# Peptides against a protein of PDB entry 6J54: the designs that were tried, part 234

Target 1, 223 residues: chain A of PDB entry 6J54
Amino acid sequence: NENLFASFIAPTMMGLPIVTLIIMFPSLLFPTPKRLINNRTISIQQWLIQLTSKQMMAIHNQKGQTWSLMLMSLIMFIGSTNILGLLPHSFTPTTQLSMNLGMAIPLWSATVFTGFRYKTKTSLAHFLPQGTPALLIPMLVIIETISLFIQPVALAVRLTANITAGHLLIHLIGGATLALLNINTMTAFITFTILILLTILEFAVALIQAYVFTLLVSLYLHD
Target 2, 42 residues: chain B of PDB entry 6J54
Amino acid sequence: QFQFTGIKKYFNSYTLTGRMNCVLATYGGIALLVLYFKLRSK

## One batch from the design tools (peptide; made by RFdiffusion4, then SolubleMPNN)

Design b2_p28_8_s4 (from b2_p28_8, 23 letters changed)
Fold by OpenDDE base, seed 3:
Structure b2_p28_8_s4 (fold): chain B 223 residues (1-223), chain C 42 residues (1-42), chain A 28 residues (1-28)
Amino acid sequence: as target 1 above (223 residues)
Amino acid sequence: as target 2 above (42 residues)
Amino acid sequence: LLDELLRALALELAELAAAFELALLLLA
């Protein structure tokens, strides 16, 4: 068990938190373009940002589109950290629940408070769905209130659980493959194939979780 | 579109204002209950 | 949109769960 979870221990060098550098590293992968026609990597990045921004902000009005920069930076950060975390012997900061809560709670509170500030009546009305029978109103309001407070927790836990589970699964199958190399080479080959397929799946999960996290924040903003 | 009279005008689950008032009333009721139990203990 | 994304995510998680069970069987 200690070997399995060793990859999730926060790395430190000489007692200094190297995690800070790891968190800041993805920022270097997204340089600001200086040319009208940039290289292929920057062009692809700009294209992806443009597509995702148009897709996510299409549901928002002009005031809601003010959050475009924050949401795009969020998806790029989570996406890049998740992808980099799939590298062998790498540390993924998004596997730490503290980090995800640190992102989810402020963003959630900001979206909720923004809703209460500009659309107070609508935001308060969302605690009660339309057409609710009169007898169910008090209980339903309580349930909706609880649902609201569960949102940041669910947002953080979803991201953490998905990324952590993926990493654990890769380590387990990888360990099984190595253990079977000296026992049955044919079975080891099968497990290795599964490991490859799982790795591809984890790449998809990494991007999906980044998108879902950002999308849910955007939806909370839309209310 | 909706014709509400009396208390239903202010407390309904169909209009935006009605839903808001219902939510506020629920929170107010809960607050009063909490206050009652707090004062009862002392 | 969200429902479709959640369904896609659920499918991926189901596949991961199946793979996890297989891995546990191989390690047993």
Scores: peptide ipSAE 0.076, ipTM 0.699, DockQ to the pose 0.021; fails the geometry check
Fold by OpenDDE base, seed 5:
Structure b2_p28_8_s4 (fold): chain B 223 residues (1-223), chain C 42 residues (1-42), chain A 28 residues (1-28)
Amino acid sequence: as target 1 above (223 residues)
Amino acid sequence: as target 2 above (42 residues)
Amino acid sequence: LLDELLRALALELAELAAAFELALLLLA
């Protein structure tokens, strides 16, 4: 068990947390453009950001569009960290539930408080779906209130569980392939092929989870 | 289009204002229950 | 609009779940 989860232990060097540096590293991969027509890499990045921004912010009005920068930075951060975590023997900060809760709870609270500030009547009305029978109103309001508080937990756990599970599978199959290299080469080749396919899947999962995380935050903002 | 009279005008599950009032009433009721149990213990 | 977005999200999650199921089947 300890050997399996050894890759998920927060790395430290000389007693200093390297996690801080790892968290800040993805920011270096996205430099700020300084020209009207930038380099090809930067232009592709900006194009991708614009596309995602258009898709996510199309749901929101002008007040909601103020969150565009925050949401785009969030998706870029989570996506980049998740992809970098797929490197062999790398550490992904998003596998730590504490980090994801640290991101989810403030963002969720900000969206909820923003909703109560600008759309007080609508936000309060969301605790009771329309058309509810009168006898079920108190119970349904309680359930909806509990559901609201579960949102940040579900948001953080979903991201953590998906990324962690993917990493575990990659490490398990990777370890199996290495063990089978000295036993049966043909079986090792099959397991290696599965490892490649799983790695491709995890790349997709990394991006999808980043998008889902950001999208849900956006949806909570829209209400 | 819903036309309610009496108490249903202020407390209904169809209008926005009615839904808001129902939520507030529910929270108020829960708060009163908590207060009752707290005062009972003293 | 929210329902449509939730449906879209559910579809994406369903695809992801199907991919995981396939991966688990291949792992088994």
Scores: peptide ipSAE 0.130, ipTM 0.716, DockQ to the pose 0.022
Fold by OpenDDE base, seed 4:
Structure b2_p28_8_s4 (fold): chain B 223 residues (1-223), chain C 42 residues (1-42), chain A 28 residues (1-28)
Amino acid sequence: as target 1 above (223 residues)
Amino acid sequence: as target 2 above (42 residues)
Amino acid sequence: LLDELLRALALELAELAAAFELALLLLA
């Protein structure tokens, strides 16, 4: 079991944690455009950002659209880190629950506080669904309150679990493939094929989890 | 502010104001219960 | 629309959970 999770240990170099550098690395992949007609890579990046921005912020009012920059930066960060984490012998920071909580809790808190600040009446009303029987009102308000506080935890755990599970599965199948190379080459070939297919799937999962994380944050903002 | 004047008018699960008042009343009730048990234990 | 997205997400998570369980079974 320790060997399985060895790849998820925060990497250090000479006793210094290099995880901070790993977290900052994706920022280098998205340079600021400086020309009207940029490089193909930058143009594609900007196009993707615009598409995701239009899709995600379409449900928000003008005040909610002010969060577009933050949400787009968030999805780019999570997406890039998740994709980079699929490289061989790489460390994915988003596999650490602490980091995901560090992102989820502040963002969730900001959305909740923003709602309470500008739409206090509506936000408070969300703790009680419409049409509830009078006798169930206190209980339902309590469970809705609890549900609210579970949201950041669920948000962080969802991302962590999805990415970690994918990495673990890739590691296991990869290890099995290596072990079977000297035992049964045909079986090893089959497992290797599965590994390739799984890797492709995990690339998709990496992107969709980034999108889902950001989308849910946006949804909480919209209330 | 919240209105506690009428039961049917101010504490309903259909209107926005009514729902808000119900939530506030619930929180107030819970706070009072916690306070009561805290004082009762002493 | 939101409910549909949540349903889709739930399905994807269920599939991933199943894959994780399968991985655990293969490990055992």
Scores: peptide ipSAE 0.096, ipTM 0.721, DockQ to the pose 0.024
Fold by OpenDDE base, seed 2:
Structure b2_p28_8_s4 (fold): chain B 223 residues (1-223), chain C 42 residues (1-42), chain A 28 residues (1-28)
Amino acid sequence: as target 1 above (223 residues)
Amino acid sequence: as target 2 above (42 residues)
Amino acid sequence: LLDELLRALALELAELAAAFELALLLLA
């Protein structure tokens, strides 16, 4: 059990936390464009950012589009950290629930407060679905209120659980493959194949979870 | 288009104003109940 | 887009769950 979760412990070098450097490292992969026609890699990155920005902000008005920069930076950060975390023996900061809560709670609070500030009537009305029978109104309002407060928790836990589970599976199957190399080569080959398929799956999951996290924040902003 | 009269005009689940009032009434009721139990204990 | 994303996510999670079960069986 201790060996299974050893990779999820925050790494330190001589008592100095290197998690800060790990978190800042993805920023080096996204340099700011300085030319009208940039390198192929930078151009592709900017193109992807532009496409995702258009897709995510299409549901928002002009006021909501002011959040575009923040939301896009968020998705790029989470996505890049998740992908880099799949490298061999890499530490993924997004596997830490504290980090995800640190992102989810402020963003959720900002969206909720923004909603109450500019759309007070609509935001309050969201606690009661349209067409609810009169007898169910008090109970449903309470349930909806609880649902609202579960949103930041669900947002953080979803990201943490998916990324952590993926890393755990890769570690387990990888360890099993190594253990079976000297026992049964055929079985080891099968487990190795599963490991490869799982790693490919986790790459997709890493990107999807980053997008879902940012999208849900955006949807909460839209209300 | 709904036509409501009386209390249904202000407390309904179909209009934004009605839904808002229902939510506020629910919160107000809960707050009053909590206040009642706190004052009763004193 | 949201529905497609959710379906894609559900599919990925289902495959992940299946892999997890298989891993547990192999490690048992």
Scores: peptide ipSAE 0.111, ipTM 0.713, DockQ to the pose 0.021

## One batch from the design tools (peptide; made by RFdiffusion4, then SolubleMPNN)

Design b2_p29_3_s1 (from b2_p29_3, 23 letters changed)
Fold by OpenDDE base, seed 1:
Structure b2_p29_3_s1 (fold): chain B 223 residues (1-223), chain C 42 residues (1-42), chain A 29 residues (1-29)
Amino acid sequence: as target 1 above (223 residues)
Amino acid sequence: as target 2 above (42 residues)
Amino acid sequence: LTVLTALEALNETLNRLLLKLLELLENLK
């Protein structure tokens, strides 16, 4: 198992953290448009961004739409890093729980804080569901408060677990395929087919997790 | 839509203000308990 | 809600698959 998880260790070059470069690399894949009519690739990217933006902002009013830029950047970052992480023997920064927590906690705290600043009454009322019996109010408020603090943890763990699990599965099945090539070619072919299907699934998961991460942050903001 | 009187007017689980007050009261109660135990330890 | 439910189902499937693979690897060793 050490060999399997060794790929999840943060890579370094000459003692310098190359993780920073890996994290910044997806930013190069999304150049800013410089022309009214851009290249086909850039146009497709912009179209996708617009589609995702429309979906994300559909649940928000004008005030919530202020977060559109940040949410879109977040989803593009997470999505691109997750997709790049599906490359064979590649390091996916989003597999690191520390990184995901580093993204989730500030964004979550910002959303919660923004809610308290501009919607104090609604935010405070959110700690108590409507229609709760009087005797259960104090206990339920405590539970809801705890639930609030679990949100960033759940958000980070969900993203990390999904991406890490997918990445690990690809490695395991890939390793099994290579091992079976010299044992049984037919079984190896089946395993390889499963690997291809799994990689396609993980591409979808990568995008979905990025979307869900951003969506949940947005939902926490909207309350 | 809901007509409450007395304490229920301020502390209810149906109105937004009532829910807010209940939350604040709960936090206040917890704070008082913590304060009580802190003073008791002295 | 439907997306979340689908995601949860996917997560459960992936987790189950992961556990199965880990068990298989353990048996091979």
Scores: peptide ipSAE 0.296, ipTM 0.739, DockQ to the pose 0.015
Fold by OpenDDE base, seed 4:
Order: C-alpha cells, then sequence, then structure tokens
Structure b2_p29_3_s1 (fold): chain B 223 residues (1-223), chain C 42 residues (1-42), chain A 29 residues (1-29)
C-alpha cells in the first residue's frame, strides 16, 4: 500500500523542505560542556562518547585515532536521528537512502583515499588475498575491486533498510491497532502490546545500526 | 618461508610487494585491454 | 562478526514479521 509509505515522504512547509531543520535538530541535544563538572545529562553523554570511542579506536593505531572525533560525531548523529525517528508520527531522515548515501560515500571515499595516501602498499595488496593461485589473480583483483565499490552502497543500504523496516512495522501495527479498536478491543490490546515491544526493539536497533555504521567506517579505515 | 626467484620474486601472491605488483599489473593489463578495444573500434 | 550476524538475524526476523503482517492485512480485506 502506497499510503503506508506516505509517512516517509520528506516533510515540507509551504513547499519549503523542513527536513533540513529536522536533521539539524539532534545537534541541539548535545551542547558543548563549559564546566569541569557539567549537568548529569552532559556528563552521561560524554561518558558514553568516551566508551564508544575507546571501543572503536582500540583496533587503530595512533594515526587512526585522529578519526575519533568524526566517528563519534557520526554515531551521535545517526543514533540521535534514529531514536528521534521512533517518536510517534515523526519523520526519520535516516530512512532516506539518499541521506545515508550522502553520509556513507564521502566517509568511505575518505577512508579509502586515506589508506592509499599513507598505506599505499597495504591498500594495493588488499586487492589480492594471500595464497591466490597465479591464474586466478586477475579475476580476483577485479572482484575485490568491485567489492570495494560495493562497500559504501552496502553500508548505506544496511542502515536505511534496518531503520525503514522498523518504521514500517511500527506504522503497520499501529494502523492495525487503530483499526481493531472498533472491531475487537481485545485483539487491539494485544496488537498494542506487540507495538510497545516492537518500539523497544527498534530503540535497540537504532543504536546498534548507528554503532555498526561507524564501526564499519572505522574498519575500512583500518583496512 | 617463501623463497621466490626470477619473475616470481616480483609477482607473487604471498609477499606484500608481490601482491602489490600483481594488482598493478592487473590494472595495467585491463587498461591495455580497454585501449586495445578502443583502438579496435577505430 | 558476531554483531553483524546478530544484526542480520534481526533484520531477517523483522522482514519475516513484515511479510506476516502483510499477509494478515490482506486476509482482513
Amino acid sequence: as target 1 above (223 residues)
Amino acid sequence: as target 2 above (42 residues)
Amino acid sequence: LTVLTALEALNETLNRLLLKLLELLENLK
């Protein structure tokens, strides 16, 4: 049903896209600390950022740790937008493949180019796994090259598909619940319970997908 | 462990340098093939 | 890899649920 996807249309006000404002809104939730001991919310945020940073950058050398700021900002952005998108009747920009591609492609290209810039030999050697028979080398190199270019697409699609699927499910179950209110209240109650459980699951998925996205970017940087 | 002589020293799938050279050779070969087909079509 | 496998499993489960819901909606019509 096309009407189910109507909620994924970019919202506009008098023809002007307000999606830009929606994308910028999560940034307001993370104010910069100005004190040694800040508010509890800010302290918790910083603590979470430090934890995630340590986990992601543990696999990187000191040179790779320069990307920590960007990776942390990325996970915060994706995570916050995903969580905010779970609000009732809210629009989640991360459901738009165009946005995810817009994030994934530049980051991926940056990681790949960084690899070529500083680790040219290793990056080039990555196109050929060790122990490959001599006759299969050309074909395998081509396949690995194609695989490299598929990485940004896979990264964007994975995030988009997971978030979109969750939203669709929430909308479908929500719609079913509303429809059943006038038919069978008992069944509607059961459906509503499922909806609540699903929303909890989607909160977890939102965070996990943000983490996976940033992690994969980090892994691509590490090669 | 791996001892290569001759052309295998430069083109092998085990050493880092060898793999790099193989990749470069592959890209070079592809470029030459593309050039060949381009010239063939006149 | 464990995280990826878990995510893939979750995604598959969600897709299956979506399909079931669609089937139920079609049956209600």
Scores: peptide ipSAE 0.265, ipTM 0.725, DockQ to the pose 0.014
Fold by OpenDDE base, seed 3:
Structure b2_p29_3_s1 (fold): chain B 223 residues (1-223), chain C 42 residues (1-42), chain A 29 residues (1-29)
Amino acid sequence: as target 1 above (223 residues)
Amino acid sequence: as target 2 above (42 residues)
Amino acid sequence: LTVLTALEALNETLNRLLLKLLELLENLK
């Protein structure tokens, strides 16, 4: 059991944590374009960024579109780290709840405070759904207040749980395939095929979770 | 098309201002309750 | 909401699969 979770331990070198370097590494995969007509990889990246930007900013007005840069950087960071985490025997920083909370809490706070700053009346009114019976107003306001504070926690835990579950599943099936190589080659081949299909699925899940995380942040901003 | 009169004009769940006032009133009530229990113990 | 429900269903399926794999690993010991 301890060997299963050993891959989720934060890596250290000479007693020094190298998690900071791992977190910064995905930034090198997205170089800034220098030419008008860039390479294929950069062009594809820019196309994806523009596509996601259009989808994300379609929800917001012009004032809300100021957050486009931050939201795009967030989705790129989470997406790239999730994809890199699917490499065999690699460490996924997003599996660490502390990291996800470190991203979710400030961004959530920024969205909430921005809402209070520019849309104070609407933000305060958001604690009470429209059309609520008068007798349920005090209780519902309390529930909505609690719901607001649960948002950053739910956002972080959702991302962490989904990525961790997928990563753990890949390791378990991978370990099972290696164990079955010496026992039965036929069953090992079948499990290997399942592993390939699972890895493809986890690539999709990694991108979806990055998108959902960013989308929810933008949704909280929109109120 | 909601015509609210009296207290319902300021405290309603349909208008934006009414919802805001209801939220503020709820928070104010909770704060007063906390203050009451704190002063009662002293 | 549909995306969230789909993600929840996927997560539940993954958790069930994990439990089955753990049982298989225990049987190999």
Scores: peptide ipSAE 0.264, ipTM 0.721, DockQ to the pose 0.014
Fold by OpenDDE base, seed 2:
Structure b2_p29_3_s1 (fold): chain B 223 residues (1-223), chain C 42 residues (1-42), chain A 29 residues (1-29)
Amino acid sequence: as target 1 above (223 residues)
Amino acid sequence: as target 2 above (42 residues)
Amino acid sequence: LTVLTALEALNETLNRLLLKLLELLENLK
C-alpha cells in the first residue's frame, strides 16, 4: 500500500523541489501570440480558449466578465497540469491537496469578498432561502453559513480526489498488467485494454474537473 | 406582492430586506449569547 | 448540468473500481 502512494510523493532532486519546475512547465506550452495568423498549434489553442471563455462567461454579466481573465487562466493551468499528469508515470501537482487548497481558498475568499463589497444585501440574503418558515430561520441561517465555509474545502477536495483516484487506478491497473505479463498473457492483454480505455476516460475527467473548478468559483461570485 | 405589517415587515423570508434582517438578527443573537456566556464565566 | 452529472457518475464508478482493485490486491498479499 505504501508503494501505491509513492507516486504521489513530491519529487525532489538533492533537496530541491522539482515540483516547481513541473508546475511551471505547462506555462511553456502556451506561448503568447505575436502575429495575427499564428502557427497551427497556437491557433488551435486560441480557438479553444475562445470557446471556453464564451461558455464560461455566458452566465455572467459585464461585472462578472471582469473575472474572465482570472478564470480562464485558472482553467488553462488546471487543465494543462491534469492532462500532463496523465502521461505514463508522470506526477500531477493537482493531486496534491495542498495545491488545490492553495488555489481554492484564495479564489473562494475573493469571490465571497467581492460579493459582500458590491452586493452586500444580496449576499447577506443568500444565507436565508426564500420562503423559509419563520421558526426555522435561525437554524437555516447557521446551516447556510456553515455550507458557505465548506465550499472551498469541497472544491479543493473534489478536484484532488477525482484526479488522485484516477491516477491511482491507472497506476494500479498498469502495475497489474505488468505483473500479469509473466503469468497470463491473455489476461494481461485484457487488462491493458481496460487501461487504455481508462486513460481516455481520465483525459476527459481531467478537463471536466478543471472546468468545474473554475465554474464553481464563478458561480460563487455570481451568488 | 407580499405586504407585511408590523414585525413581519422587517423580518420576513420573502423580501430581500427581510432576509437580510433575519440573517443579521441571527448573527446578533449568536453574538449576544456568546457575550453572555463570556461575561457569566468571569 | 448533464455533463456534470455524467462526470459525477463516472467518478463514482471509478472510485468503486478502485476500491475493488485495492481489495483484490490486499487479498493477493
Scores: peptide ipSAE 0.279, ipTM 0.728, DockQ to the pose 0.014

Design b2_p29_3_s2 (from b2_p29_3, 22 letters changed)
Fold by OpenDDE base, seed 4:
Structure b2_p29_3_s2 (fold): chain B 223 residues (1-223), chain C 42 residues (1-42), chain A 29 residues (1-29)
Amino acid sequence: as target 1 above (223 residues)
Amino acid sequence: as target 2 above (42 residues)
Amino acid sequence: DLVLSTLKALNETLNELLLKLLELLENLK
């Protein structure tokens, strides 16, 4: 069991953590364009960025569209790290709750503070839904306040849990497949097929979770 | 659409200003309660 | 605002469905 979770331990080389290098690695996959007509890879990347940017920022006003660069960088970072984490024997930083909290809390706080700064009345009114009976107002305000503070935690945990669960399942099924190769090759083949299907699913989950994370951040900004 | 008179004009759950005032009043009340219990504990 | 609007829309839809169901029940009677 401890060996199962060993893949989630922060990797070190000669006693020095290499997590920083792993986190920075996805940035190398997205070089900046230098010519009018770039290679196919860069063109596809920019096209995807434009599509996602257009989709997510469509709900925002012009002031909110200033966050497009940050949101796009966020989705690219999370998405790339999640996809790279599915490689065999790779370490996925997004499986670490600390990392996701480190991303969620500042972004959440920025959105909340931005709301209070520019839309104070609306932000304060958000703590009280419309049509609330007068007697329930104080209690509901408290509940909504608590709910607000749970948002960054939920955002981080959702991403971490989904990615971690997927990795664990892949490791478990993979380990079972290897064990069954020496016991029953037919069963091992079935298990291997499941592993392949699961891997495909995890690729989809990796992208979806990146999108959901960014979308929720954007939604909080929009209020 | 909503016409309120008296104190309901300032404290209501329908208008934006009313909701804001309710939230502020709630926080103020909580602050006073916390202060009360703090003073009560000596 | 989007969440509130969606929740409001959902609530309105549910209320309309409930009213339709009640009307159907009354017509059976």
Scores: peptide ipSAE 0.020, ipTM 0.614, DockQ to the pose 0.012; fails the geometry check
Fold by OpenDDE base, seed 5:
Structure b2_p29_3_s2 (fold): chain B 223 residues (1-223), chain C 42 residues (1-42), chain A 29 residues (1-29)
Amino acid sequence: as target 1 above (223 residues)
Amino acid sequence: as target 2 above (42 residues)
Amino acid sequence: DLVLSTLKALNETLNELLLKLLELLENLK
């Protein structure tokens, strides 16, 4: 039913898009450190950023370290928006395919163009794997070319589908629990327990999907 | 290391240069086919 | 990688079929 997707409709107040405010809100949760010894919350955030940056940039050489700021900002943005989206009756911008495509396509294009600019021979050779039989070369090059263009789409759809599916499940089970409160209290308690377990799972999925999204972008840059 | 002679030197699936040339040749072939069909339709 | 492995497997099967055909032709001679 269309009512199930009502939570995914872009919220507007008096004709003004509140989506812009929702997108900018996570940035306010991560203030820039100004002191040598910061608050505990800021220190934990910095520690997490440093750990993730070390893991992601371990794959790249010194030349790839230039992309660290963009990749870390991306993972923080996607991760924070996904976590905030798990709040009940909240709108997550990352559930919209348009936003994810808007992020995936420029990042993918930037990685591909940087590869062609600095490593032209390696980038062109990437369309043909080593050791392919001569008769299969034309077909394999075509398949690899198609695979390259599917990469940004797959990156966006993966994030959107995982977050959207989790959000739908939370709303469906939540609605079922509310409906069962008036019918059977015991069954409602069981469904509520499932809802709690599912919300914990979705918190993990939200973080994993943010990490996978940025990791794949970094992987495409490395290749 | 494989020693290639003749046409195999330039069109190899094992060397980086050979792979690049194969990719360029395939794109060139596709471009020629598209051009042929475009000229045939006119 | 999966596409490459399937293409290699297809090439191997074609080579096996060619060998079988050659054996059949030799038996017909």
Scores: peptide ipSAE 0.024, ipTM 0.641, DockQ to the pose 0.009
Fold by OpenDDE base, seed 2:
Structure b2_p29_3_s2 (fold): chain B 223 residues (1-223), chain C 42 residues (1-42), chain A 29 residues (1-29)
Amino acid sequence: as target 1 above (223 residues)
Amino acid sequence: as target 2 above (42 residues)
Amino acid sequence: DLVLSTLKALNETLNELLLKLLELLENLK
């Protein structure tokens, strides 16, 4: 069981944490275009960025669209790190709760403070849903206040739990497959097939989790 | 569409201003309760 | 909401599979 979580330990080289390099590595995969017609890879990347930006900013007004750069950078970062984490024997920084909290808390606080600065009336009103019976108002306001403070935690935990669970499952099934090779080859083949299918699923989950993370931040800004 | 009179004009769960006032009243009430217990314990 | 529900369902499925796998591994030991 100790070996199961060893893959989630931050890698170090000669006592120096190389996590910083791992975090910076995805940035190298997205070079800035300098030409009107770029290479195929850059063109595809820009196309995907434009599509995702249009989808995410569709719910925002002009003032909300000022956050587009930040949100797009966030989704690209999380998405790239998650995908790279699915590579064999790779480390995913997004499996670290501290990493996700470090991203979620500032973004959440920024959205909440922005709301209070520019839409104080509406932001305060969001603590009370419309149509609430008068007798339930105090209790509901308290619940909504607590819910607000749980948002950054839930945002971070969701991402961490989904990615971590997926990685753990891949490692477990992979280990089981190797163990079954010497016991029953037929069963090992079946398990290996499941592992492949699971890997494909985790690839999709990696992208979806990145999208949901940024989307929720965007939704909090919209509120 | 909602016309409220009296206290309901300022404290309601349907209008934006009413909701805001309800929230502020709730926080104010909690603050006063905390203050009361703090002063009572001294 | 649909995306969130799908993610929740996916997460639950993965957790269930993880638990089943853990049980199988424990039985094999």
Scores: peptide ipSAE 0.123, ipTM 0.676, DockQ to the pose 0.014
Fold by OpenDDE base, seed 3:
Structure b2_p29_3_s2 (fold): chain B 223 residues (1-223), chain C 42 residues (1-42), chain A 29 residues (1-29)
Amino acid sequence: as target 1 above (223 residues)
Amino acid sequence: as target 2 above (42 residues)
Amino acid sequence: DLVLSTLKALNETLNELLLKLLELLENLK
């Protein structure tokens, strides 16, 4: 049981945590374009960035599109860290709740404060849904206030739980396959096939979670 | 196309200004209740 | 909402699968 969660322990080198280096490593995978006609890898990256940027910024007006750089950097960071975390014997920083809260809380605060600064009336009105009966107004305002403060927590926990669950499943099936290799090779082959399919699924989940995280941040900004 | 008159003009759940005023009134009421209980305990 | 519902459903299925795998691992011991 202890071996299952060993992959989630923050790595250290000579007693010093190297989490900062792991967090900064994905930035090296996205070099800035130098040529007008770039390599295939850079061209694909730029195409994906433009595609995702177009999809996310379509929700916002011109003033809201100022956040495009931040949102795109966020999705690239979370996506790259999640994909790198699926490598064997690798550490995924996004499995750490502290990191996800560290990203969610400032971004949530920025969106909320930006809303109050530029759209004060609309932001205050969001605490009361439209068409609410008069008798339910005080209770609903309280619920919406609580809901607002739960948003950063839910955002962080969702990302952490989904990535952690995927990693645990890969490790468990992987451990089961290794254990079955000495018992029954046929069943081990079946479990290995499931492991391959699961890893492909987790790659998709990793990208989806990055997108959902960024999308929700952008949605809070739009509101 | 809601025609609100009187108090409903300022406190309604349909207009943006009305919703804002309802929220402010709710927070103000809660603040007054908290203040009342604090002053009562002293 | 659709994405969230699908993610929740996926998470639940993965958790159920995880529990089954844990039971299998315990039976192997």
Scores: peptide ipSAE 0.052, ipTM 0.643, DockQ to the pose 0.014

